# Peptides against a protein of PDB entry 7BBL: the designs that were tried, part 13

Target 1, 86 residues: chain A of PDB entry 7BBL
Amino acid sequence: IAQESLESQEQRARAALRERYLRSLLAMVGHQVSFTLHEGVRVAAHFGATDLDVANFYVSQLQTPIGVQAEALLRCSDIISYTFKP

## One batch from the design tools (peptide; aimed at target 1 F47)

Design b2_p9_6 (made by RFdiffusion4)
Pose (drawn by RFdiffusion4):
Formats: structure tokens, C-alpha cells, sequence
Structure b2_p9_6 (pose): chain A 86 residues (1-86), chain P 9 residues (1-9)
């Protein structure tokens, strides 16, 4: 059998990486998720969903240094990192 | 814990 092309190998790699990433997003369902935002602000909320093209987060009960927001959309551009415990 | 950075696809 002919060798697998480098392009086909790269496609399989992207699929493997994406599948793992998608599982990691699914794993946040039913969990709290914390975020590190601009200015070093640390917040947390109940995970609702993410967009799949851009990592925007839909969350509830967002706890911020100034209060609690019942529903919130944290844009991908607002976020440096997010952390959760499975 | 799992820590990740946002992604664009």
C-alpha cells in the first residue's frame, strides 16, 4: 500500500486534536468553570455552553468581584484561560 | 483540574 500522504496525516491529526477538544467541552456540562479575564480578574460560573467555531462561553451565576450576574456571555476575546474540575 | 485557553476554528 502507498504511504499515507503528509496532508492526510495532518488531517488525521487535526481530527484527533479536535475530537479531544470537543470531549473536553462536553465534560464541562454540569460543572462550574472558572476564568482568568483581562486585568487579572478571576471569575466563575455554571457552565452552559460554548460556541464551537470561537470559544465564547454561555454561563449562569457568573460571580465577579462586584457581584453576581444571572446570565452571561463571556466572549473568547475577554478570556485568557478557563479552568474546571471534571 | 483542567486549564485551557480559548480557541478559534
Amino acid sequence: as target 1 above (86 residues)
Amino acid sequence: FVTNHPAVF

Design b2_p9_6_s1 (made by RFdiffusion4, then SolubleMPNN; from b2_p9_6, 5 letters changed; failed a check: a repeat of another design)
Amino acid sequence: EVTLRPVVW

Design b2_p9_6_s2 (made by RFdiffusion4, then SolubleMPNN; from b2_p9_6, 5 letters changed)
Fold by OpenDDE base, seed 5:
Structure b2_p9_6_s2 (fold): chain B 86 residues (1-86), chain A 9 residues (1-9)
Amino acid sequence: as target 1 above (86 residues)
Amino acid sequence: EVTLTPFVL
């Protein structure tokens, strides 16, 4: 029985993960998101948008341990994970 | 809730 190659299966899996990620970004627009950063730092903010290569998150009302920033830029490389309610 | 981690696209 013909079977899809392992390489092809992996390619589809990667594509699915990418799609899921991109869709989550779309779903976060306008919602408050909890971000877990390095060193156990956790912040919350309203997600606005990302740049084309999704290197940065542009957010508003960023609640940090030392105050609130009306507008802020979060580098994706500094984000361990993010959680939100669709 | 949905929890994800950023990764290289």
Scores: peptide ipSAE 0.631, ipTM 0.926, DockQ to the pose 0.669
OpenDDE base, seeds 1, 2, 3, 4: peptide ipSAE 0.630, 0.613, 0.622, 0.626; ipTM 0.926, 0.922, 0.924, 0.924

Design b2_p9_6_s3 (made by RFdiffusion4, then SolubleMPNN; from b2_p9_6, 5 letters changed)
Fold by OpenDDE base, seed 2:
Structure b2_p9_6_s3 (fold): chain B 86 residues (1-86), chain A 9 residues (1-9)
Amino acid sequence: as target 1 above (86 residues)
Amino acid sequence: EVTLTPRVW
């Protein structure tokens, strides 16, 4: 009887989460998204697109604590989480 | 409402 290793199980779990994330990118197009960044900073913006390796989020109407930026680039590494309504 | 994180690798 072969058992899947713990590492393999974790890899499958990560793959499933990654797929869910990638699908969410399509669902976000045209929606306002709330982004949680480091140090408790929260911003809202309309999602436009990402680059091919999903390194950057291209957004519009970025509402920051100090004002609104018409167009902006959010690095994926700066984003802790995001929330939106499909 | 959906909450996700990109750090899932």
Scores: peptide ipSAE 0.305, ipTM 0.813, DockQ to the pose 0.555
OpenDDE base, seeds 1, 3, 4, 5: peptide ipSAE 0.302, 0.299, 0.305, 0.300; ipTM 0.812, 0.805, 0.814, 0.804

Design b2_p9_6_s4 (made by RFdiffusion4, then SolubleMPNN; from b2_p9_6, 5 letters changed)
Fold by OpenDDE base, seed 3:
Structure b2_p9_6_s4 (fold): chain B 86 residues (1-86), chain A 9 residues (1-9)
Amino acid sequence: as target 1 above (86 residues)
Amino acid sequence: EVTLRPFVL
C-alpha cells in the first residue's frame, strides 16, 4: 500500500506506451507497408521484422524507383513514417 | 490504415 514514487509511475507509463508500439509492429508482420523516406522517396515492401531497439526494418519484395529487391534492410533513421493496413 | 514513426521510448 506504500505510495509508488513518481519516477516509478512514469517508468510504468513509458513501458505501457512501448508495449502498445511493439504490438503495432507485430501487426505489420507479413503485410505490405508503404515507407516514406527522405527527399520525397516512397517505397513499398512486405514487413518481416525489426530489431528490439527498432534500429532496422527487415523487409522483402522492396519496390524502389530502380526496381524490386527480394530482400532488404531499411535503417529506421532513414524512415520518416510508414503506413499499413492491419 | 495505421501510420507510425520509428522511435524508442
Scores: peptide ipSAE 0.552, ipTM 0.909, DockQ to the pose 0.715
OpenDDE base, seeds 1, 2, 4, 5: peptide ipSAE 0.544, 0.531, 0.542, 0.535; ipTM 0.907, 0.903, 0.907, 0.905

Design b2_p9_7 (made by RFdiffusion4)
Pose (drawn by RFdiffusion4):
Structure b2_p9_7 (pose): chain A 86 residues (1-86), chain P 9 residues (1-9)
Amino acid sequence: as target 1 above (86 residues)
Amino acid sequence: FVTNHPHVF
């Protein structure tokens, strides 16, 4: 059989990477997720959802240095990193 | 723990 084209190989790689990423998002269901925001602020909340095109987070019970926000949307641009324990 | 960064697709 003919060799697999480099393009087809890159496509399979993207699929493999995406599938793993999507599993990681699904794994946050039912868990708390912590975030590192701008200015070094650390917050945490109950995971609700993320958008799949852009990594915006929908969370509840967001705990911030100044209080608790019952529902919140943390935009992708607001976030440097997020961390959770499976 | 798992740490990751936001993504755009």

Design b2_p9_7_s1 (made by RFdiffusion4, then SolubleMPNN; from b2_p9_7, 5 letters changed)
Fold by OpenDDE base, seed 5:
Structure b2_p9_7_s1 (fold): chain B 86 residues (1-86), chain A 9 residues (1-9)
Amino acid sequence: as target 1 above (86 residues)
Amino acid sequence: EVTLTPFVL
């Protein structure tokens, strides 16, 4: 029985993960998101948008341990994970 | 809730 190659299966899996990620970004627009950063730092903010290569998150009302920033830029490389309610 | 981690696209 013909079977899809392992390489092809992996390619589809990667594509699915990418799609899921991109869709989550779309779903976060306008919602408050909890971000877990390095060193156990956790912040919350309203997600606005990302740049084309999704290197940065542009957010508003960023609640940090030392105050609130009306507008802020979060580098994706500094984000361990993010959680939100669709 | 949905929890994800950023990764290289």
Scores: peptide ipSAE 0.631, ipTM 0.926, DockQ to the pose 0.669
OpenDDE base, seeds 1, 2, 3, 4: peptide ipSAE 0.630, 0.613, 0.622, 0.626; ipTM 0.926, 0.922, 0.924, 0.924

Design b2_p9_7_s2 (made by RFdiffusion4, then SolubleMPNN; from b2_p9_7, 5 letters changed)
Fold by OpenDDE base, seed 4:
Structure b2_p9_7_s2 (fold): chain B 86 residues (1-86), chain A 9 residues (1-9)
Amino acid sequence: as target 1 above (86 residues)
Amino acid sequence: EVTLTPFVW
């Protein structure tokens, strides 16, 4: 019985995750999102968009421990996780 | 409500 190689399985898994990720970005547009950053920092902001390579999140009304920023850029590499309600 | 992480290829 033919079986998909481990590499192929991983490739499919990554592809699925990427699709899920991209769809989540679309779902976040216009919504407030809670971001968990490093060092236990948590912020909330309205998601606006990302750059073409999805390296950065462009958000508004960013609520941080030190105040609110009208506009801000969150580097995806700084984000551990994000939560939102579709 | 959903929780996700940024995708890294």
Scores: peptide ipSAE 0.449, ipTM 0.882, DockQ to the pose 0.633
OpenDDE base, seeds 1, 2, 3, 5: peptide ipSAE 0.444, 0.445, 0.443, 0.447; ipTM 0.881, 0.882, 0.880, 0.881

Design b2_p9_7_s3 (made by RFdiffusion4, then SolubleMPNN; from b2_p9_7, 5 letters changed)
Fold by OpenDDE base, seed 2:
Structure b2_p9_7_s3 (fold): chain B 86 residues (1-86), chain A 9 residues (1-9)
Amino acid sequence: as target 1 above (86 residues)
Amino acid sequence: EVTLTPVVW
């Protein structure tokens, strides 16, 4: 009985998780998203896109505690979580 | 409503 190697199983699992994550990003396009950042900062913005490595979020109409920024880049490393309504 | 966290690959 041929059995898939552990490394191959892990590769498929990672691929499946990546696909699911990418689908969630697609679902956010154009929607207002609430971002929870470090240091207790919360912002809202319209999600535009991510870069190829999904290291950055490109957003518009970023509502910060001190004003609105038309265009902004949020580093994923700065984000704790984000919420949206599909 | 959906809540997500950034994924580290």
Scores: peptide ipSAE 0.420, ipTM 0.868, DockQ to the pose 0.695
OpenDDE base, seeds 1, 3, 4, 5: peptide ipSAE 0.416, 0.415, 0.410, 0.416; ipTM 0.866, 0.866, 0.865, 0.867

Design b2_p9_7_s4 (made by RFdiffusion4, then SolubleMPNN; from b2_p9_7, 5 letters changed)
Fold by OpenDDE base, seed 2:
Structure b2_p9_7_s4 (fold): chain B 86 residues (1-86), chain A 9 residues (1-9)
Amino acid sequence: as target 1 above (86 residues)
Amino acid sequence: SVTLTPFVW
């Protein structure tokens, strides 16, 4: 019986997750997003864009525990999760 | 609302 390999199944699953991720980035443009960072830090900001490698998030009105930053760059590696309303 | 994690390939 012909069966798709585990590697192929994983590749399809990863591709689906990648598409979902990219769609979420488009949906977030102009919206306020809640970011959960390391050490239990939570911030809110308006999502603007990402770089070509999607390694950094360019945001505005970043609300941090110590104040509001007009414009900021959040490294994706520093983000555990993000929440927004479509 | 939707909650996601950054994607790392």
Scores: peptide ipSAE 0.507, ipTM 0.896, DockQ to the pose 0.647
OpenDDE base, seeds 1, 3, 4, 5: peptide ipSAE 0.506, 0.495, 0.506, 0.503; ipTM 0.896, 0.893, 0.895, 0.895

Design b2_p9_8 (made by RFdiffusion4)
Pose (drawn by RFdiffusion4):
Structure b2_p9_8 (pose): chain A 86 residues (1-86), chain P 9 residues (1-9)
Amino acid sequence: as target 1 above (86 residues)
Amino acid sequence: LVTNHPRVF
């Protein structure tokens, strides 16, 4: 059989990477997720959802240095990193 | 722990 084209190989790689990423998002359901925001602020909340095109987070019980926000949307642009324990 | 950075697709 003919060799697999480099393009087809890159497509399979993107699929493999995406599938793993999507599993990692699914794994946050029912868990708390912590975030590192701008200015070095560290917060945490109960995971609700993320958008799949852009990594915006929908969270509840967001704990910040100044209080607790019952519902919140943390935009992708607000976030440097997020961490959770499976 | 798992630490990741936000992404755009």

Design b2_p9_8_s1 (made by RFdiffusion4, then SolubleMPNN; from b2_p9_8, 5 letters changed; failed a check: a repeat of another design)
Amino acid sequence: EVTLRPVVW

Design b2_p9_8_s2 (made by RFdiffusion4, then SolubleMPNN; from b2_p9_8, 4 letters changed)
Fold by OpenDDE base, seed 2:
Structure b2_p9_8_s2 (fold): chain B 86 residues (1-86), chain A 9 residues (1-9)
Amino acid sequence: as target 1 above (86 residues)
Amino acid sequence: EVTLTPRVW
């Protein structure tokens, strides 16, 4: 009887989460998204697109604590989480 | 409402 290793199980779990994330990118197009960044900073913006390796989020109407930026680039590494309504 | 994180690798 072969058992899947713990590492393999974790890899499958990560793959499933990654797929869910990638699908969410399509669902976000045209929606306002709330982004949680480091140090408790929260911003809202309309999602436009990402680059091919999903390194950057291209957004519009970025509402920051100090004002609104018409167009902006959010690095994926700066984003802790995001929330939106499909 | 959906909450996700990109750090899932």
Scores: peptide ipSAE 0.305, ipTM 0.813, DockQ to the pose 0.553
OpenDDE base, seeds 1, 3, 4, 5: peptide ipSAE 0.302, 0.299, 0.305, 0.300; ipTM 0.812, 0.805, 0.814, 0.804

Design b2_p9_8_s3 (made by RFdiffusion4, then SolubleMPNN; from b2_p9_8, 5 letters changed; failed a check: a repeat of another design)
Amino acid sequence: EVTLEPVVL

Design b2_p9_8_s4 (made by RFdiffusion4, then SolubleMPNN; from b2_p9_8, 4 letters changed)
Fold by OpenDDE base, seed 3:
Structure b2_p9_8_s4 (fold): chain B 86 residues (1-86), chain A 9 residues (1-9)
Amino acid sequence: as target 1 above (86 residues)
Amino acid sequence: MVTLQPRVW
């Protein structure tokens, strides 16, 4: 049995972590998500989708301090954390 | 409640 290289083991571990993360994104679809942004800003929105690179979140009913946006893009670079109830 | 951070992979 050829001993799998350390690099191949790391690649499989990264792939499994990526799959688990993508499944978590799918579990958020249609749920209300609370986002913590930079500068202590907190918003709530319904998660719709993300782009392939997970650079942006497509959200609806974005509740901001200045009103509700029907549709919005949240840059993942602006998000510190997000939380949802599965 | 599940809390996540955005990840660029």
Scores: peptide ipSAE 0.049, ipTM 0.628, DockQ to the pose 0.792
OpenDDE base, seeds 1, 2, 4, 5: peptide ipSAE 0.048, 0.048, 0.048, 0.048; ipTM 0.626, 0.630, 0.631, 0.625

## One batch from the design tools (peptide; aimed at target 1 F47 T50 L52)

Design b2_p10_3 (made by RFdiffusion4)
Pose (drawn by RFdiffusion4):
Structure b2_p10_3 (pose): chain A 86 residues (1-86), chain P 10 residues (1-10)
Amino acid sequence: as target 1 above (86 residues)
Amino acid sequence: HLTTHDLLAS
Protein backbone atom coordinates (compact mmCIF):
# COMPACT_ATOMS: atom_id res chain seq x y z
CA ILE A 1 0.00 0.00 0.00
CA ALA A 2 1.08 3.61 -0.61
CA GLN A 3 2.76 5.41 2.23
CA GLU A 4 0.57 7.55 4.42
CA SER A 5 0.88 11.19 3.49
CA LEU A 6 2.48 13.60 5.97
CA GLU A 7 -0.78 15.54 6.02
CA SER A 8 -2.77 12.40 6.96
CA GLN A 9 -0.20 11.67 9.67
CA GLU A 10 -0.55 15.20 11.08
CA GLN A 11 -4.33 14.80 11.08
CA ARG A 12 -4.12 11.56 13.02
CA ALA A 13 -1.76 13.29 15.48
CA ARG A 14 -4.20 16.16 16.03
CA ALA A 15 -7.01 13.65 16.59
CA ALA A 16 -4.90 11.71 19.10
CA LEU A 17 -3.89 14.91 20.95
CA ARG A 18 -7.45 16.24 20.95
CA GLU A 19 -8.96 13.02 22.18
CA ARG A 20 -6.53 12.97 25.09
CA TYR A 21 -7.26 16.62 25.87
CA LEU A 22 -11.01 16.02 25.80
CA ARG A 23 -10.61 13.06 28.20
CA SER A 24 -8.65 15.33 30.52
CA LEU A 25 -11.54 17.85 30.53
CA LEU A 26 -14.09 15.13 31.20
CA ALA A 27 -11.93 13.97 34.11
CA MET A 28 -12.53 17.30 35.92
CA VAL A 29 -16.28 16.60 36.28
CA GLY A 30 -17.08 16.31 39.96
CA HIS A 31 -13.70 17.69 41.07
CA GLN A 32 -12.28 20.88 42.38
CA VAL A 33 -9.98 22.75 40.05
CA SER A 34 -7.43 25.32 41.07
CA PHE A 35 -6.25 28.16 38.89
CA THR A 36 -3.29 30.49 38.60
CA LEU A 37 -4.62 33.85 37.32
CA HIS A 38 -3.05 37.15 36.41
CA GLU A 39 -1.09 38.86 39.17
CA GLY A 40 -0.21 35.46 40.59
CA VAL A 41 -3.61 35.04 42.22
CA ARG A 42 -4.44 31.47 43.11
CA VAL A 43 -8.09 30.46 43.29
CA ALA A 44 -10.11 27.26 43.28
CA ALA A 45 -13.63 26.15 42.55
CA HIS A 46 -15.88 23.24 41.79
CA PHE A 47 -15.59 22.32 38.13
CA GLY A 48 -18.70 22.81 36.07
CA ALA A 49 -17.71 22.92 32.40
CA THR A 50 -15.36 24.32 29.84
CA ASP A 51 -16.08 25.60 26.36
CA LEU A 52 -14.53 23.31 23.77
CA ASP A 53 -13.37 25.92 21.26
CA VAL A 54 -11.75 28.22 23.84
CA ALA A 55 -10.80 27.05 27.33
CA ASN A 56 -13.20 29.22 29.35
CA PHE A 57 -14.21 27.60 32.64
CA TYR A 58 -17.65 27.57 34.21
CA VAL A 59 -17.21 26.98 37.95
CA SER A 60 -19.13 27.17 41.23
CA GLN A 61 -18.00 28.16 44.71
CA LEU A 62 -15.02 30.09 43.40
CA GLN A 63 -12.73 30.81 46.35
CA THR A 64 -10.66 33.97 45.88
CA PRO A 65 -8.48 35.97 48.25
CA ILE A 66 -11.40 38.37 48.89
CA GLY A 67 -14.33 35.96 49.10
CA VAL A 68 -16.42 33.19 47.58
CA GLN A 69 -18.33 33.68 44.34
CA ALA A 70 -21.23 31.21 44.02
CA GLU A 71 -21.05 30.99 40.22
CA ALA A 72 -18.30 32.20 37.98
CA LEU A 73 -16.95 32.18 34.45
CA LEU A 74 -13.17 32.28 34.29
CA ARG A 75 -12.24 33.32 30.82
CA CYS A 76 -9.40 31.60 28.96
CA SER A 77 -7.61 34.96 28.83
CA ASP A 78 -7.84 35.28 32.66
CA ILE A 79 -5.99 31.98 33.27
CA ILE A 80 -2.34 31.02 33.11
CA SER A 81 -2.74 27.45 34.38
CA TYR A 82 -5.22 25.10 36.03
CA THR A 83 -4.56 22.10 38.21
CA PHE A 84 -6.66 19.23 39.57
CA LYS A 85 -6.25 15.88 41.25
CA PRO A 86 -8.08 13.04 39.40
CA HIS P 1 -21.03 27.40 22.28
CA LEU P 2 -20.27 23.72 22.94
CA THR P 3 -19.20 22.68 26.41
CA THR P 4 -18.01 19.52 28.22
CA HIS P 5 -21.72 18.90 29.03
CA ASP P 6 -22.33 18.27 25.36
CA LEU P 7 -19.74 15.46 25.54
CA LEU P 8 -21.50 13.98 28.62
CA ALA P 9 -24.83 14.13 26.85
CA SER P 10 -23.49 12.34 23.81

Design b2_p10_3_s1 (made by RFdiffusion4, then SolubleMPNN; from b2_p10_3, 3 letters changed)
Fold by OpenDDE base, seed 4:
Structure b2_p10_3_s1 (fold): chain B 86 residues (1-86), chain A 10 residues (1-10)
Amino acid sequence: as target 1 above (86 residues)
Amino acid sequence: SLTTQDLLAA
């Protein structure tokens, strides 16, 4: 029996995490998502879509600490993590 | 909770 290399195993692990992430985007459509941004900033918004390279998140009803934006664009690089209820 | 770091994978 052949044993998969450590590097190959790590590659599969990374691929699995990426797939999980991408699938979460599909599940997020139309739902309110809580985003954790830098500097401890937390916002909530309804997820709409992302661009092809997943660089930007198009959201609506963005609730920020200082107000609500009907339409907004969140850069993936601004987001540390997020959570939502499917 | 998911992190965007997972999207930076290979």
Scores: peptide ipSAE 0.260, ipTM 0.806, DockQ to the pose 0.063
OpenDDE base, seeds 1, 2, 3, 5: peptide ipSAE 0.254, 0.260, 0.231, 0.248; ipTM 0.806, 0.804, 0.795, 0.804

Design b2_p10_3_s2 (made by RFdiffusion4, then SolubleMPNN; from b2_p10_3, 4 letters changed)
Fold by OpenDDE base, seed 1:
Structure b2_p10_3_s2 (fold): chain B 86 residues (1-86), chain A 10 residues (1-10)
Amino acid sequence: as target 1 above (86 residues)
Amino acid sequence: SRTTLDLLAA
């Protein structure tokens, strides 16, 4: 039985994960999201949008350890994980 | 990258 190569399987897996990630971003719109950053820092904010390459998260009402920032930009590279209720 | 964290720490 013919089967796809390991490389092809990995490609499909990456594509599936990427799609799931992008869909999660769409689901985040308008919702408060909890972000886990480095050094154990955790913040919560209302998700607005991302740029084309998903390098930054544009958020509002960012709740930080030192206060609330009305509007803010979170670098995706600084985010370890995030959670939200759809 | 620690840019966001750095901004919060400032």
Scores: peptide ipSAE 0.104, ipTM 0.732, DockQ to the pose 0.035
OpenDDE base, seeds 2, 3, 4, 5: peptide ipSAE 0.103, 0.097, 0.085, 0.092; ipTM 0.730, 0.726, 0.711, 0.717

Design b2_p10_3_s3 (made by RFdiffusion4, then SolubleMPNN; from b2_p10_3, 4 letters changed)
Fold by OpenDDE base, seed 2:
Structure b2_p10_3_s3 (fold): chain B 86 residues (1-86), chain A 10 residues (1-10)
Amino acid sequence: as target 1 above (86 residues)
Amino acid sequence: MRTTLDLLAA
């Protein structure tokens, strides 16, 4: 039995991680999410939706150190990590 | 609508 190539294993791993990521986006709809941004900035907001290419997060009630923003756009490239309770 | 750049600049 031929062993699966390392490249094929890496492709499966990337696909699995991508699927998990996309499922997390579905799971956070309507929930408050804590986002860690660059420069140590941490914010909380209710997740609404993303672009089809997941370039941006459309959020509401964004809590920042300088106040609450009713509607905001978080670029996915600016997000280091996020956490939420399903 | 504010963006991440607006927040980081504050």
Scores: peptide ipSAE 0.105, ipTM 0.749, DockQ to the pose 0.035
OpenDDE base, seeds 1, 3, 4, 5: peptide ipSAE 0.095, 0.097, 0.100, 0.092; ipTM 0.736, 0.735, 0.739, 0.730

Design b2_p10_3_s4 (made by RFdiffusion4, then SolubleMPNN; from b2_p10_3, 4 letters changed)
Fold by OpenDDE base, seed 5:
Structure b2_p10_3_s4 (fold): chain B 86 residues (1-86), chain A 10 residues (1-10)
Amino acid sequence: as target 1 above (86 residues)
Amino acid sequence: PRTTLDLLAA
């Protein structure tokens, strides 16, 4: 029985994960999101937008250990994970 | 706006 190549399977898997990720970004619009950053830092903020290449998260009311930032930029590469209530 | 780097450095 013919099977698609491993490369093809991996390609589809990556595409599916990418789609899920993008959909999560759409879902967090207008919601407060909890972000887990490096060094055990955890912050919460309202999601605003991202760059076209989703390199940065533009957020507002960023609650940090040292205070609240009205507006801030969270680099996606610095984010380990995030959670929010749709 | 401040960045995550600024936050981590604090």
Scores: peptide ipSAE 0.073, ipTM 0.699, DockQ to the pose 0.035
OpenDDE base, seeds 1, 2, 3, 4: peptide ipSAE 0.072, 0.073, 0.071, 0.069; ipTM 0.698, 0.699, 0.694, 0.692

Design b2_p10_4 (made by RFdiffusion4)
Pose (drawn by RFdiffusion4):
Structure b2_p10_4 (pose): chain A 86 residues (1-86), chain P 10 residues (1-10)
Amino acid sequence: as target 1 above (86 residues)
Amino acid sequence: HATTHDLLAA
């Protein structure tokens, strides 16, 4: 059989990477997720959802240095990193 | 927009 084209190989790689990423998002359901925001602020909340095109987070019980926000949307642009324990 | 809930519902 003919060799697999480099383009087809890159497509399979993107699919493999994406599938793993999507599993990692699904794994946050029912868990708390912490975030590192701008200015070094560290917050945490109960995971609700993320958008799939852009990594915006929908969370509840967001704990910030100044209080608790019952519902929140943390925009992708607001976040440097997020961390959770499976 | 599509969210992780759409994956759960699938």

Design b2_p10_4_s1 (made by RFdiffusion4, then SolubleMPNN; from b2_p10_4, 3 letters changed)
Fold by OpenDDE base, seed 3:
Structure b2_p10_4_s1 (fold): chain B 86 residues (1-86), chain A 10 residues (1-10)
Amino acid sequence: as target 1 above (86 residues)
Amino acid sequence: VRTTEDLLAA
């Protein structure tokens, strides 16, 4: 019987994950988020927004190991993972 | 405005 190709299945999976990701960004707005960066660096900040291609996170009250930064720009490619309470 | 690059360098 005819079945969906592997490529098509993967495309649908990527689309679903992308949608879920974007929805999570909307849910993060205004909330404090804990970010895990490279080299074991962990920071917490209030999520503000992203640019159109979601390359950067614009955050406020960034709590870093060396102090608090009022406003900061986090490159998404440098973020390994994040957690937040919706 | 600080970036992740600054954080990793600090």
Scores: peptide ipSAE 0.284, ipTM 0.855, DockQ to the pose 0.035
OpenDDE base, seeds 1, 2, 4, 5: peptide ipSAE 0.277, 0.279, 0.279, 0.278; ipTM 0.851, 0.853, 0.848, 0.852

Design b2_p10_4_s2 (made by RFdiffusion4, then SolubleMPNN; from b2_p10_4, 3 letters changed)
Fold by OpenDDE base, seed 5:
Structure b2_p10_4_s2 (fold): chain B 86 residues (1-86), chain A 10 residues (1-10)
Amino acid sequence: as target 1 above (86 residues)
Amino acid sequence: PRTTLDLLAA
């Protein structure tokens, strides 16, 4: 029985994960999101937008250990994970 | 706006 190549399977898997990720970004619009950053830092903020290449998260009311930032930029590469209530 | 780097450095 013919099977698609491993490369093809991996390609589809990556595409599916990418789609899920993008959909999560759409879902967090207008919601407060909890972000887990490096060094055990955890912050919460309202999601605003991202760059076209989703390199940065533009957020507002960023609650940090040292205070609240009205507006801030969270680099996606610095984010380990995030959670929010749709 | 401040960045995550600024936050981590604090």
Scores: peptide ipSAE 0.073, ipTM 0.699, DockQ to the pose 0.035
OpenDDE base, seeds 1, 2, 3, 4: peptide ipSAE 0.072, 0.073, 0.071, 0.069; ipTM 0.698, 0.699, 0.694, 0.692

Design b2_p10_4_s3 (made by RFdiffusion4, then SolubleMPNN; from b2_p10_4, 3 letters changed)
Fold by OpenDDE base, seed 4:
Structure b2_p10_4_s3 (fold): chain B 86 residues (1-86), chain A 10 residues (1-10)
Amino acid sequence: as target 1 above (86 residues)
Amino acid sequence: PRTTWDLLAA
């Protein structure tokens, strides 16, 4: 009876999570997303796209406490979490 | 466009 190695199982798990993440990004396109950043900063913006390596989020109509930024670039590494309605 | 750093630095 062939048994998949633990490493292989973990690899599949990581791949599944990555796929879910990427699919969520696709689902976000065109929708307003609420982003939680560092230092308690929370903003809302319409998601446009990401870099090829998913290093940055290109967004529009970024709502901040001090005003609305038409176009903005959010570094993925600076995003703690996000929520949106599919 | 403005980046995360610009926003956090404000």
Scores: peptide ipSAE 0.247, ipTM 0.800, DockQ to the pose 0.036
OpenDDE base, seeds 1, 2, 3, 5: peptide ipSAE 0.243, 0.226, 0.239, 0.115; ipTM 0.798, 0.790, 0.796, 0.705

Design b2_p10_4_s4 (made by RFdiffusion4, then SolubleMPNN; from b2_p10_4, 3 letters changed)
Fold by OpenDDE base, seed 2:
Order: C-alpha cells, then structure tokens, then sequence
Structure b2_p10_4_s4 (fold): chain B 86 residues (1-86), chain A 10 residues (1-10)
C-alpha cells in the first residue's frame, strides 16, 4: 500500500508537470522564445507549433550566433530550457 | 531547413 501510494504520488506529480509544460507551449505561440541548448548554445525564435508527440518545435526567425534562419526545427530533447514573455 | 543538429555541430 505504501508503494502504491508512492507510485500514485509520482504519477500525479508527472501529470502536473506535463500539464504545466503543455500550457507553456500554448502560451508560447506567436512569441519570441529564448532557448538554451547543450554546449552553451543559445538561440531565440518565434514559436510556431509542435508535432503531436511534442518531439519537435517548429520555429521561425531563429536567431543563432551565425545568423538568422527563417525556418527551423528544434528537437525538444536537445532543449535544456526556454524563457519567454507571455 | 536548420535543425538542432546543425546548431550543435559547431
């Protein structure tokens, strides 16, 4: 029972985090977002959408250290963090 | 187009 309770708590915690994550994605639509990737790479782009399994971010006007890319695909697993103004 | 692989390839 204690183990089941612990698992239930973890399940609720994961669900809460997932909901917050998805809500943040909705809030990002149309906004410029700053992304932090591995190896200290930081970029900014206008958030467009994600695919159904939220594996990729489709963005536009991606500002990179080597220039601006009109369209880009950011793999979510490569993103450490992001920030934006709602 | 550009992907995260391109960004991390530096």
Amino acid sequence: as target 1 above (86 residues)
Amino acid sequence: SLTTDDLLAA
Scores: peptide ipSAE 0.388, ipTM 0.875, DockQ to the pose 0.036
OpenDDE base, seeds 1, 3, 4, 5: peptide ipSAE 0.386, 0.385, 0.382, 0.388; ipTM 0.877, 0.876, 0.868, 0.871

Design b2_p10_5 (made by RFdiffusion4)
Pose (drawn by RFdiffusion4):
Structure b2_p10_5 (pose): chain A 86 residues (1-86), chain P 10 residues (1-10)
Amino acid sequence: as target 1 above (86 residues)
Amino acid sequence: FVTNHAGPAP
């Protein structure tokens, strides 16, 4: 059999990476998720969803240094990192 | 814990 092309190999790699990424997003369902935002602000909320093209987060009960926001959308551009415990 | 950085999907 002919060798697998480098392009086909890169495609399989993207699929493998994406599948793992998608599983990690699914794993946040029913969990709290913490975020590190601009200015070093740390917040947390109940995970609701993320967009799949851009990592925007839909969350509830967002706890911030100034209060609790019942529903919130944290845009991908607002976020440096997010952390959760499975 | 799992920590990741937000960005466009892979």

Design b2_p10_5_s1 (made by RFdiffusion4, then SolubleMPNN; from b2_p10_5, 4 letters changed)
Fold by OpenDDE base, seed 4:
Structure b2_p10_5_s1 (fold): chain B 86 residues (1-86), chain A 10 residues (1-10)
Amino acid sequence: as target 1 above (86 residues)
Amino acid sequence: EVTLTPGPAP
């Protein structure tokens, strides 16, 4: 019984995670998403779109601790995690 | 409900 290398297994795992991530973006379109940012900051916004390289999230009705922004850009690097209801 | 983390995967 042949077994793929550990590196290959890890590569497949990364690919699976990437696919899951990308598919989540499609599922998020038009939905309100809760974003957990650094320093315990949590915001909610309606997801619109991302860049082709998924570097930024373009959202609307961003509810922040200091108010609501009609339109906003969230850098993926600023996001720890996000939650939404498909 | 789904929770994900963006950024590079390990």
Scores: peptide ipSAE 0.365, ipTM 0.821, DockQ to the pose 0.534
OpenDDE base, seeds 1, 2, 3, 5: peptide ipSAE 0.361, 0.361, 0.363, 0.358; ipTM 0.820, 0.819, 0.820, 0.817

Design b2_p10_5_s2 (made by RFdiffusion4, then SolubleMPNN; from b2_p10_5, 4 letters changed)
Fold by OpenDDE base, seed 5:
Structure b2_p10_5_s2 (fold): chain B 86 residues (1-86), chain A 10 residues (1-10)
Amino acid sequence: as target 1 above (86 residues)
Amino acid sequence: EVTLRPGPAP
């Protein structure tokens, strides 16, 4: 019986995980998202979009400890986690 | 509620 290689199986698994993640990003478009950043900083913003490599989050109405930014860019590398209600 | 954690590619 022909069997797919382990490498090919792993490739498909990674692709599936990537797709799931991207769909999660689509689901949060337009929603307010709570971001946990380094050093205990927490902010909230409406999610707009990401770039193609998901390196940056483009958000609006970013609520920070020192005020609200109408438009902002959050680097994914600065984010520990984020939560939203679908 | 959905919580995601950025990290290295799997």
Scores: peptide ipSAE 0.360, ipTM 0.814, DockQ to the pose 0.596
OpenDDE base, seeds 1, 2, 3, 4: peptide ipSAE 0.355, 0.356, 0.355, 0.355; ipTM 0.813, 0.814, 0.811, 0.812

